Peptides against a protein of PDB entry 3S8F. Designs and how they scored, part 115

Target 1, 157 residues: chain A of PDB entry 3S8F
Amino acid sequence: VLTLFVAVPSLMTAFTVAASLEFAGRLRGGRGLFGWIRALPWDNPAFVAPVLGLLGFIPGGAGGIVNASFTLDYVVHNTAWVPGHFHLQVASLVTLTAMGSLYWLLPNLTGKPISDAQRRLGLAVVWLWFLGMMIMAVGLHWAGLLNVPRRAYIAQV
Target 2, 166 residues: chain B of PDB entry 3S8F
Amino acid sequence: DEHKAHKAILAYEKGWLAFSLAMLFVFIALIAYTLATHTAGVIPAGKLERVDPTTVRQEGPWADPAQAVVQTGPNQYTVYVLAFAFGYQPNPIEVPQGAEIVFKITSPDVIHGFHVEGTNINVEVLPGEVSTVRYTFKRPGEYRIICNQYCGLGHQNMFGTIVVKE

## One batch from the design tools (peptide; made by RFdiffusion4, then SolubleMPNN)

Design b2_p15_6_s3 (from b2_p15_6, 8 letters changed)
Fold by OpenDDE base, seed 5:
Structure b2_p15_6_s3 (fold): chain B 157 residues (1-157), chain C 166 residues (1-166), chain A 15 residues (1-15)
Amino acid sequence: as target 1 above (157 residues)
Amino acid sequence: as target 2 above (166 residues)
Amino acid sequence: DDLLLRLLELVYLAA
């Protein structure tokens, strides 16, 4: 009940953010249905990180609904599926948002902009992190569906 | 200027709201797909049954492991299982192949898991509550019981065995 | 990336 209750405002927030991104992209010269995406500042790790986090949060959110469903939860509960869900929500969204926040906050607090090398490194870190999280999350979800137990060092599969 | 920007944002929000509605149907479809493909043979939740965890070891159907397996019909058995720190009783649990087994599982101490490999049996076991699971083993052999709920220092080594006899 | 987006846009509009 609580999860479903929270799902509504979360979805509203998500699509509001998406709308804001589209607006921003169009202000930056993006045109067409999808051209605004390319116009977003993908060269800035402070932007890329939280956006990637949001992307990872989408399947995680869907998984939350699954976990909140009595019938579906029976299949996935206390399996590797659950850690997969957590890693999308915490290790992806929260962590990437934190990382992105640092790339914005520290330069502003110190008054010292990040170097180009630091920017490039930041982009690499964020993208690699996202990729790794997606691989792990998919693996965990898959394992969960194969009835690999949570909190056990052994598995049938 | 600010007003114009606000209106523009609202226009995009309208589009995304429409998209959101479409996505809801997609999500429902995905959930339905998951349900259809992975929930075959789901064991429904049993009726709530309570027991006193402080006396369950001394009296009642869980008290004697030798009496834990009770034949309730020609091809039906009830097995009274205790999950405790750190193991299961009886251990092994011996049941006939093809018989309908009703597991009545409870705990005298803390919360445990009862996950039987090779089956869809996967329940949490709470002190004071009786978990009821119905299952029919079609294949003979040994099935390992795994605790998948953290229950203390010995959690990782908490295993049991179900022996299905021909 | 631009090409991909353009292709996706075309597919979307054609559908």
Scores: peptide ipSAE 0.016, ipTM 0.736, DockQ to the pose 0.028
Fold by OpenDDE base, seed 1:
Structure b2_p15_6_s3 (fold): chain B 157 residues (1-157), chain C 166 residues (1-166), chain A 15 residues (1-15)
Amino acid sequence: as target 1 above (157 residues)
Amino acid sequence: as target 2 above (166 residues)
Amino acid sequence: DDLLLRLLELVYLAA
């Protein structure tokens, strides 16, 4: 039980970001309980990428709590579950954030905006990346629950 | 107005913080429920047992693989297993069906894994520590031991076998 | 410049 309290700071951080998104969406004209989501700038890969990363981070974070639990970790430790977890954390959140940051940084460094074609391509890339990561993550977590070992090319299932 | 904006932001943050706390309690509840209803397969941690990895091959219960399987009681055995680069000893490990087996696993060199297919046995093996796992094989046959912790160039080929005899 | 940016993005994604 005490182990779960370690997640409190992370949850606080994550949901404060969510709060900022809600505020931003409402400032952009979003209304209702969920209408603010649609009002966010989904046409900007610099925004979409890190947000998708955050979305992937949610189940990953939940998994982190599981991994940190002594008893539950016995079920998942050194199985495919673990790489599934940190691929959500690193290859999704961190990587997508880095990708998104480039769409902000490069225009600023060069002093030139990205072209519309580059913008559209960027959107496609980050969405495809996210989709691929989700598929892989679900597969790895599922395999882990089936006791597929980590760092092995063979499995009992 | 800056004050109004600040107040609004705080309100949203408060809401999301409440949600975060709620989720925390949900997770706690799920863990509690799992522990209460699904205790089977969860092996409680035993006392930490230490061993000298530099001498474990020369003296002690792990030194002779021919004497690794020790009967400790009626239908009860202790098996002293070494995980090393890159294999297990004894190999195969021969145990009777239906017997309660206590595996005492350690390593003379680096960290290894001890994952037995078809079972819930899955532990890391650390030099200087003895991993203890209790299991009863209900079905005869061969069970593959897989190293699921990177241990060097030959890691991918590090396998063992448990033979359960009728 | 556009080509350069595209190449940089590609390299980044591939890395």
Scores: peptide ipSAE 0.017, ipTM 0.778, DockQ to the pose 0.015
Fold by OpenDDE base, seed 2:
Structure b2_p15_6_s3 (fold): chain B 157 residues (1-157), chain C 166 residues (1-166), chain A 15 residues (1-15)
Amino acid sequence: as target 1 above (157 residues)
Amino acid sequence: as target 2 above (166 residues)
Amino acid sequence: DDLLLRLLELVYLAA
């Protein structure tokens, strides 16, 4: 009950954001079921970063439900699963959102637009960061399911 | 124009809310499936039990490591384990293969972890409380106990051993 | 706060 109490509002919020993205994409000329995605400004790291963060937040949020479940938490508690969850939530969503915010904030503070080189570099950084985080997260969750302990330098698995 | 935009937004929100609800059911189903197919070798047992951490070393079932393993029935044992800075008592813990073991674990000092490698036994141990875990070792051999909850400078070296005899 | 902003501006301009 408590898990669902938290999960439902979170899901509603997440999908409301998704609805806003769809609306924005369609306003930009996107058509069809998925065409609105392509119409979004994927050339802007200030947009790409937080969106990738949101994508990483999806499995992280699902993991949150697992962690809050008594029976399932018994399996994953104090294993590598937990830091895997943290890295999805903090190092993906929060960090990428912060990165994206900087790409918006700095040009506004200085009054100067970012160069094309800076933009391309920013896109590379954000995508590579996301990729690395996904690899690490999958690894940590997998290790956790294999009963690799948290806060231990050795494991017998 | 504003009215049209509002209607459009509302339509998208309704669609995504419906999707959200559908996904909720999917997640519930996945959890149910996981629970239904999960064969747990460890069964949480017992009610909340309290002990005095200041006297647990001097009196009671945890006081004497030589008497820590108690046979409670045919092929059934209770093992009274202390997790302390920085180790476990008794060490090693000797139990028979195939026996139903009820671990009753507590701490005289700080919070520790009790993670038995090669098993799904993984509990936190709180001073003043007794953690109860039931498990049956099907394979003989040595199982290492590790602490997965930070408990001080010696945390990384805090190990124990369970010896399962044929 | 002003120092931080100036630092950020310098980094941005130098990049």
Scores: peptide ipSAE 0.016, ipTM 0.740, DockQ to the pose 0.012
Fold by OpenDDE base, seed 3:
Structure b2_p15_6_s3 (fold): chain B 157 residues (1-157), chain C 166 residues (1-166), chain A 15 residues (1-15)
Amino acid sequence: as target 1 above (157 residues)
Amino acid sequence: as target 2 above (166 residues)
Amino acid sequence: DDLLLRLLELVYLAA
């Protein structure tokens, strides 16, 4: 139980980011409980990518609590569940944040803004990446719960 | 304007931080609830037991695969299993249906996995450490043992079999 | 186990 207090700094960081998003959305004219979300710049891949990463990180973080629990980890350890967790944390949040950073960095480094076509392509890339990662992650977690082993090419499922 | 903006940000942060703290307690409560109500399928961990991996093949209960299955009671057995590169011994492991089986698993070389398909048996096997798992096979037949921890070039082919006899 | 995961999902959806 005390081990779970390790999650406190991570939660503080995550919800500070959420607070920043709410503030930003409200500054952009969003009102009410959900209006601020709609007001965020969803037409910018540099914004959308890390936000999608955050969305993937939430279930991954919940999975982290499961993995850190002795009793629950016994169920999921060295099953497909584990790589499912990794893909949410690394291949979703970290990777999408890197992708989003690239969409900001390249225009600034070159001094040339991205074209509308490039922007639309960027949006397509990050949304497709997120969708694919979510499908894979859900599949891996589900397979893990069905006791599909990690690091094996066969399974009795 | 700047001060007003900072004050607003702090207000949002306070709200979200309070929410985060509440969620932490919810998660702890959910874990506690699950442990209190749903423990039937969990195999408890045994006490830490050590063994010398350099001599485990020559001396002790793991040395002779023909003596690996030891009856400890009328319907109780202890099975001393070695996980090695790249296989298991004894192989097959023969046990009777309905008997309580205590697996004592160790490794003479590197870390391996011991994952028995069709069961909840899934443990890592460390050299110098004895993994203890208790299980009762209700159905006769063959159960495949899979190594789910990378252990070298032959890892993908490292399989064993438990044969449960009526 | 499954129950805990389902409860976590409910909390997640409600949050």
Scores: peptide ipSAE 0.014, ipTM 0.767, DockQ to the pose 0.207

Design b2_p15_6_s4 (from b2_p15_6, 8 letters changed)
Fold by OpenDDE base, seed 1:
Structure b2_p15_6_s4 (fold): chain B 157 residues (1-157), chain C 166 residues (1-166), chain A 15 residues (1-15)
Amino acid sequence: as target 1 above (157 residues)
Amino acid sequence: as target 2 above (166 residues)
Amino acid sequence: DDLLRELLLLVYDAA
């Protein structure tokens, strides 16, 4: 039980970011309980990428709590579950954030705005990346629950 | 107005903080529920047992693979297993069906894994520590032991076999 | 770094 309290700072951080997104969405004209989401700048890959990363981080974070639990970790430890977890954390959140940051950084650094074509391509890239990561992550977590070992090319299932 | 904006932001943060706390309690509840209803398959941690990895091959219960399987009681055995680069000993491990087996696993060199297919046996093996796992094989046959912890160049080929005899 | 900026511009223009 005490182990779960370790998640409190991370949850606080994550949801403060969510709060900022809600505020931003409402400032952009979003209304209602969920209308603010639609009001966010989904046409900007610099925004979409890190947000998708955050979305992937949610189940990953929940998995982190599981992994940190002594009893539950016995079920998932050194199975495919673990790489599923950190691919959500690193390959989704960190990588997508990095990708998104480049869409902000490069225009500012070069002084040239991205073209509309580049923008659309960027959106496609980050969405496809996210989709691929989700498929992989779900597969790995599922395999892990089926006791597929980590760091092995064979499985009992 | 800066003050109004600040107040609004705080309100949203408060709401999301409340949500975060609620989720934390949900997770705690789920863990508690799982522990209360699904205790089967969860092996409680035993006492930490230490061994000298530098001498474990020369002396003690792990030294002779021919004597690794020790009957400790009626239908009860202790099996002293070494995980090493790159294999297991004894190999195969022969145990009777239906017997309660206590595996005492350690390593003379680096960290290894001990994952037995078809079972819930899955532990890391650390040099200097003895991993203890209790299991009863209900079905006869061969069970593959897989190293699921990277241990060097031959890691991918590090396998063992448990043979359960009728 | 000016060199880095120029390199990035080159890549940006090529893309």
Scores: peptide ipSAE 0.000, ipTM 0.780, DockQ to the pose 0.011
Fold by OpenDDE base, seed 2:
Structure b2_p15_6_s4 (fold): chain B 157 residues (1-157), chain C 166 residues (1-166), chain A 15 residues (1-15)
Amino acid sequence: as target 1 above (157 residues)
Amino acid sequence: as target 2 above (166 residues)
Amino acid sequence: DDLLRELLLLVYDAA
């Protein structure tokens, strides 16, 4: 019950963030329904990382509602579905946000800007991390729906 | 300028809120669809039932594994199962094909899992509480029971078997 | 005591 209750404010927050991104994109010259997305600073790993985290949080959040649902929990509880949910929430959103924060924080603390090589490497790391997490998450959720248990090294599916 | 910016932000927020509400309905519809199409299988049955984990092995329906399977009606059985460190009792559990089986599962020690492979039976077993699951095995054969809740050093080796007879 | 336990369990389940 509390999870579902928290889901509502979380959704409101998420869409507020999205609104802020749209506003920022339009201020940067983006036009049309989706042009504002292209106008965002995709060349900055400090921006890309947390945004990708937010994207991963969407299916993760939906999964959270599923996990909190009485009837649906019978299907997914203690299966590979659950760690799939965790990896989306923690290893995607939290981790990518932390990565992005570091790309902002370290230059500010040291007073030295990151080199172009470091920036490009950072972008590669963030995108590859996101890709890997999405592959793993899809796999774990799929396995969970096939009744693969968590905390077991063998399964008959 | 600040006023214009505020109005612009508000407009975007309103748009996204509307989208949010629309998506909420979509999700509710998807959940409803899933529930409507996937209602077969395990049916939660029974009210919260409590037992004394310290005496459950000595007295009551879980005490004798030879009497664990009780016929309650035509093609209806109740099976009293203990999940313990580290196994299940009775083992094997023998039930007839096509019969409605009500599993009454409890633990004398710590929390365990009761996951029957090849089925959608998957419940946690708490000491002092009785987990009730209803299922009908349509296919004969052996079904392995696995523990999917960490219960100690022997957790990974905690297995049982359900034998469904023709 | 029993009532308290039941209430706590209820809260736990709701959380």
Scores: peptide ipSAE 0.009, ipTM 0.732, DockQ to the pose 0.027
Fold by OpenDDE base, seed 5:
Structure b2_p15_6_s4 (fold): chain B 157 residues (1-157), chain C 166 residues (1-166), chain A 15 residues (1-15)
Amino acid sequence: as target 1 above (157 residues)
Amino acid sequence: as target 2 above (166 residues)
Amino acid sequence: DDLLRELLLLVYDAA
């Protein structure tokens, strides 16, 4: 009940953010249905990180609804599915948002802009992190569906 | 200027709201798909039953492991299982192939898991509550019981065995 | 691929 209740505000927030991104992209010269996406500042790790986090949060959010469903939860509960969900929510969204926040916050607090090398390194780190999280999350979800137990070092499969 | 920007934002929000509605249907469809493909043979939740965890070891159907398997019909058995720190009793649990087995599982101490490999049996076991699971083993052999709920220092080594006899 | 591009640029810069 609580999860489903929270899902509504979360969805509203998500789509509001998306709307803001579209607006920003169009202001930056993006045209068409998807052109605004390309116009966003993908060269800035402070932008890329939280956006990637949001992307990872989408399947995680859907998984939350699954976990909150009595019938579906029976299938996935206390399996590797659950850690997969957590890694999308915490290790992806929260962590990437934190990383992105640092890329914005530290330069502003210190008054020292990041170098181009640091910027590029930041982008690499963020993308690699996202990729790793997606691989792990997909693997864990898959394992969970195969009835691999949570909190056990052994599995039938 | 600010007003124009606000209106523009609202226009995009309207579009995304429409998209959101479409996505809701997609999500429902995905949930339905998951349900259809992965929930075959789901064991329904049993009726709530309570037991005193402080006396369950001394009296009642869980007290004697030798009496834990009770034949309730020609091809029906009830098995009274205790999950405790750190193991299961009886261990092994011996049941006939093809018989309908009703597991009555409880704990005298802390919360445990009861996950039987090779089956869809996967329940949490709470002190003071009796978990009821119905299952029919179609194949003979040994089935490992795994605790998938953290229960202490010995959690990782907490295993049991169900032996299904021909 | 943004990752590949950035990685290559990083290597180039470090070399």
Scores: peptide ipSAE 0.022, ipTM 0.748, DockQ to the pose 0.017
Fold by OpenDDE base, seed 3:
Structure b2_p15_6_s4 (fold): chain B 157 residues (1-157), chain C 166 residues (1-166), chain A 15 residues (1-15)
Amino acid sequence: as target 1 above (157 residues)
Amino acid sequence: as target 2 above (166 residues)
Amino acid sequence: DDLLRELLLLVYDAA
C-alpha cells in the first residue's frame, strides 16, 4: 500500500498539465464544465499529438498501479498485459509527444510555416497512430487477462 | 491581469490536485477490496529459498529427474523442476489428477519462465533461487509449460509438458 | 482467478 505513494508525484504532474489545459481552453473562450475542451486548438497537430498521448497515458498509468501491486501483478506479469502497458506509456505518450514536438520544431528551425496540406496530413498521422495504438493496447491487455504469455509465439486461448 | 491569471491557474491546480488525491485513494481502496474478496485464485508466494546453481544438477533433489516427483502425503506431491537452456526436467512431468502438487522450480544457468497453460501458474525462475508454486489439477490431460522470459537463442523452442493422469 | 480477472477488466475499463 505504501508503495503506491510513489504515484503521487506523477499524479501531481499529470493533473497540473490538465489544469493548464483547462486554463488555456477557458482563455480561448471555452465555458462550462466541458466547453473549455472544445475551445482547445484541435486543428494543430503539435497540440493534438501530446494530448492524445495523455489520453493513452491515463489507462497506462492505472495499469502501472496494477503492475506495482504484488497481488495484482501476479495475474498479469509476463503476459501480453505488460507489453500493452509499455505501448501506452512509451509508444503512445512519449512517441506522440515527440511527434507533436516535431510539428512545432521543424517550422521554427526552418523559419517556414507548415502548409495547410501538411497540417492536415499531420493531424491524420497522429489520429491514425493513436487509433492504432489504442486498438493494439486494448488487444494486448485483453489477451494478457486471458493468460496469453509474453515472449512466446503460441498461446492456448 | 497577470496576477489575476496566476490566481486562476492556482484555483484550477487546487481542484485537479484534489481530484488526483481522491483518485489515489480510490485506487488503494480497489486494491484493498481485491485483496479482501478475491484472494482464492492467487497462489501465495513461498518463503525465499536459496540453492547453489553450480551444483544443483549434481547434488540434491533436482539432480535425478527420475526422482523429481516425491509423494509427501496421501494426495500430495512435491515436484522438483529444473528450467534450463533450453527445456525442462523432468519432461514430461507426470502427476495424478486431484492431488495437491507443490512445484519447486530452479535454474542451473539463466533466468527462465515457468508458465503452465490452462492454469494460473506463472513464475520467473532465477538461478540460485527456488520458486514454489502450489496447484491442484482438476482435469486430466497434457498441460504445456512455456518459457515466457527470454533466455537465449533457443528461447522460442523451450517447452515442457505436464501430464495429469486419472 | 476468473473473478480477479473480471475485476481487473472492470478497473481497467473504468480508468
Scores: peptide ipSAE 0.023, ipTM 0.775, DockQ to the pose 0.373

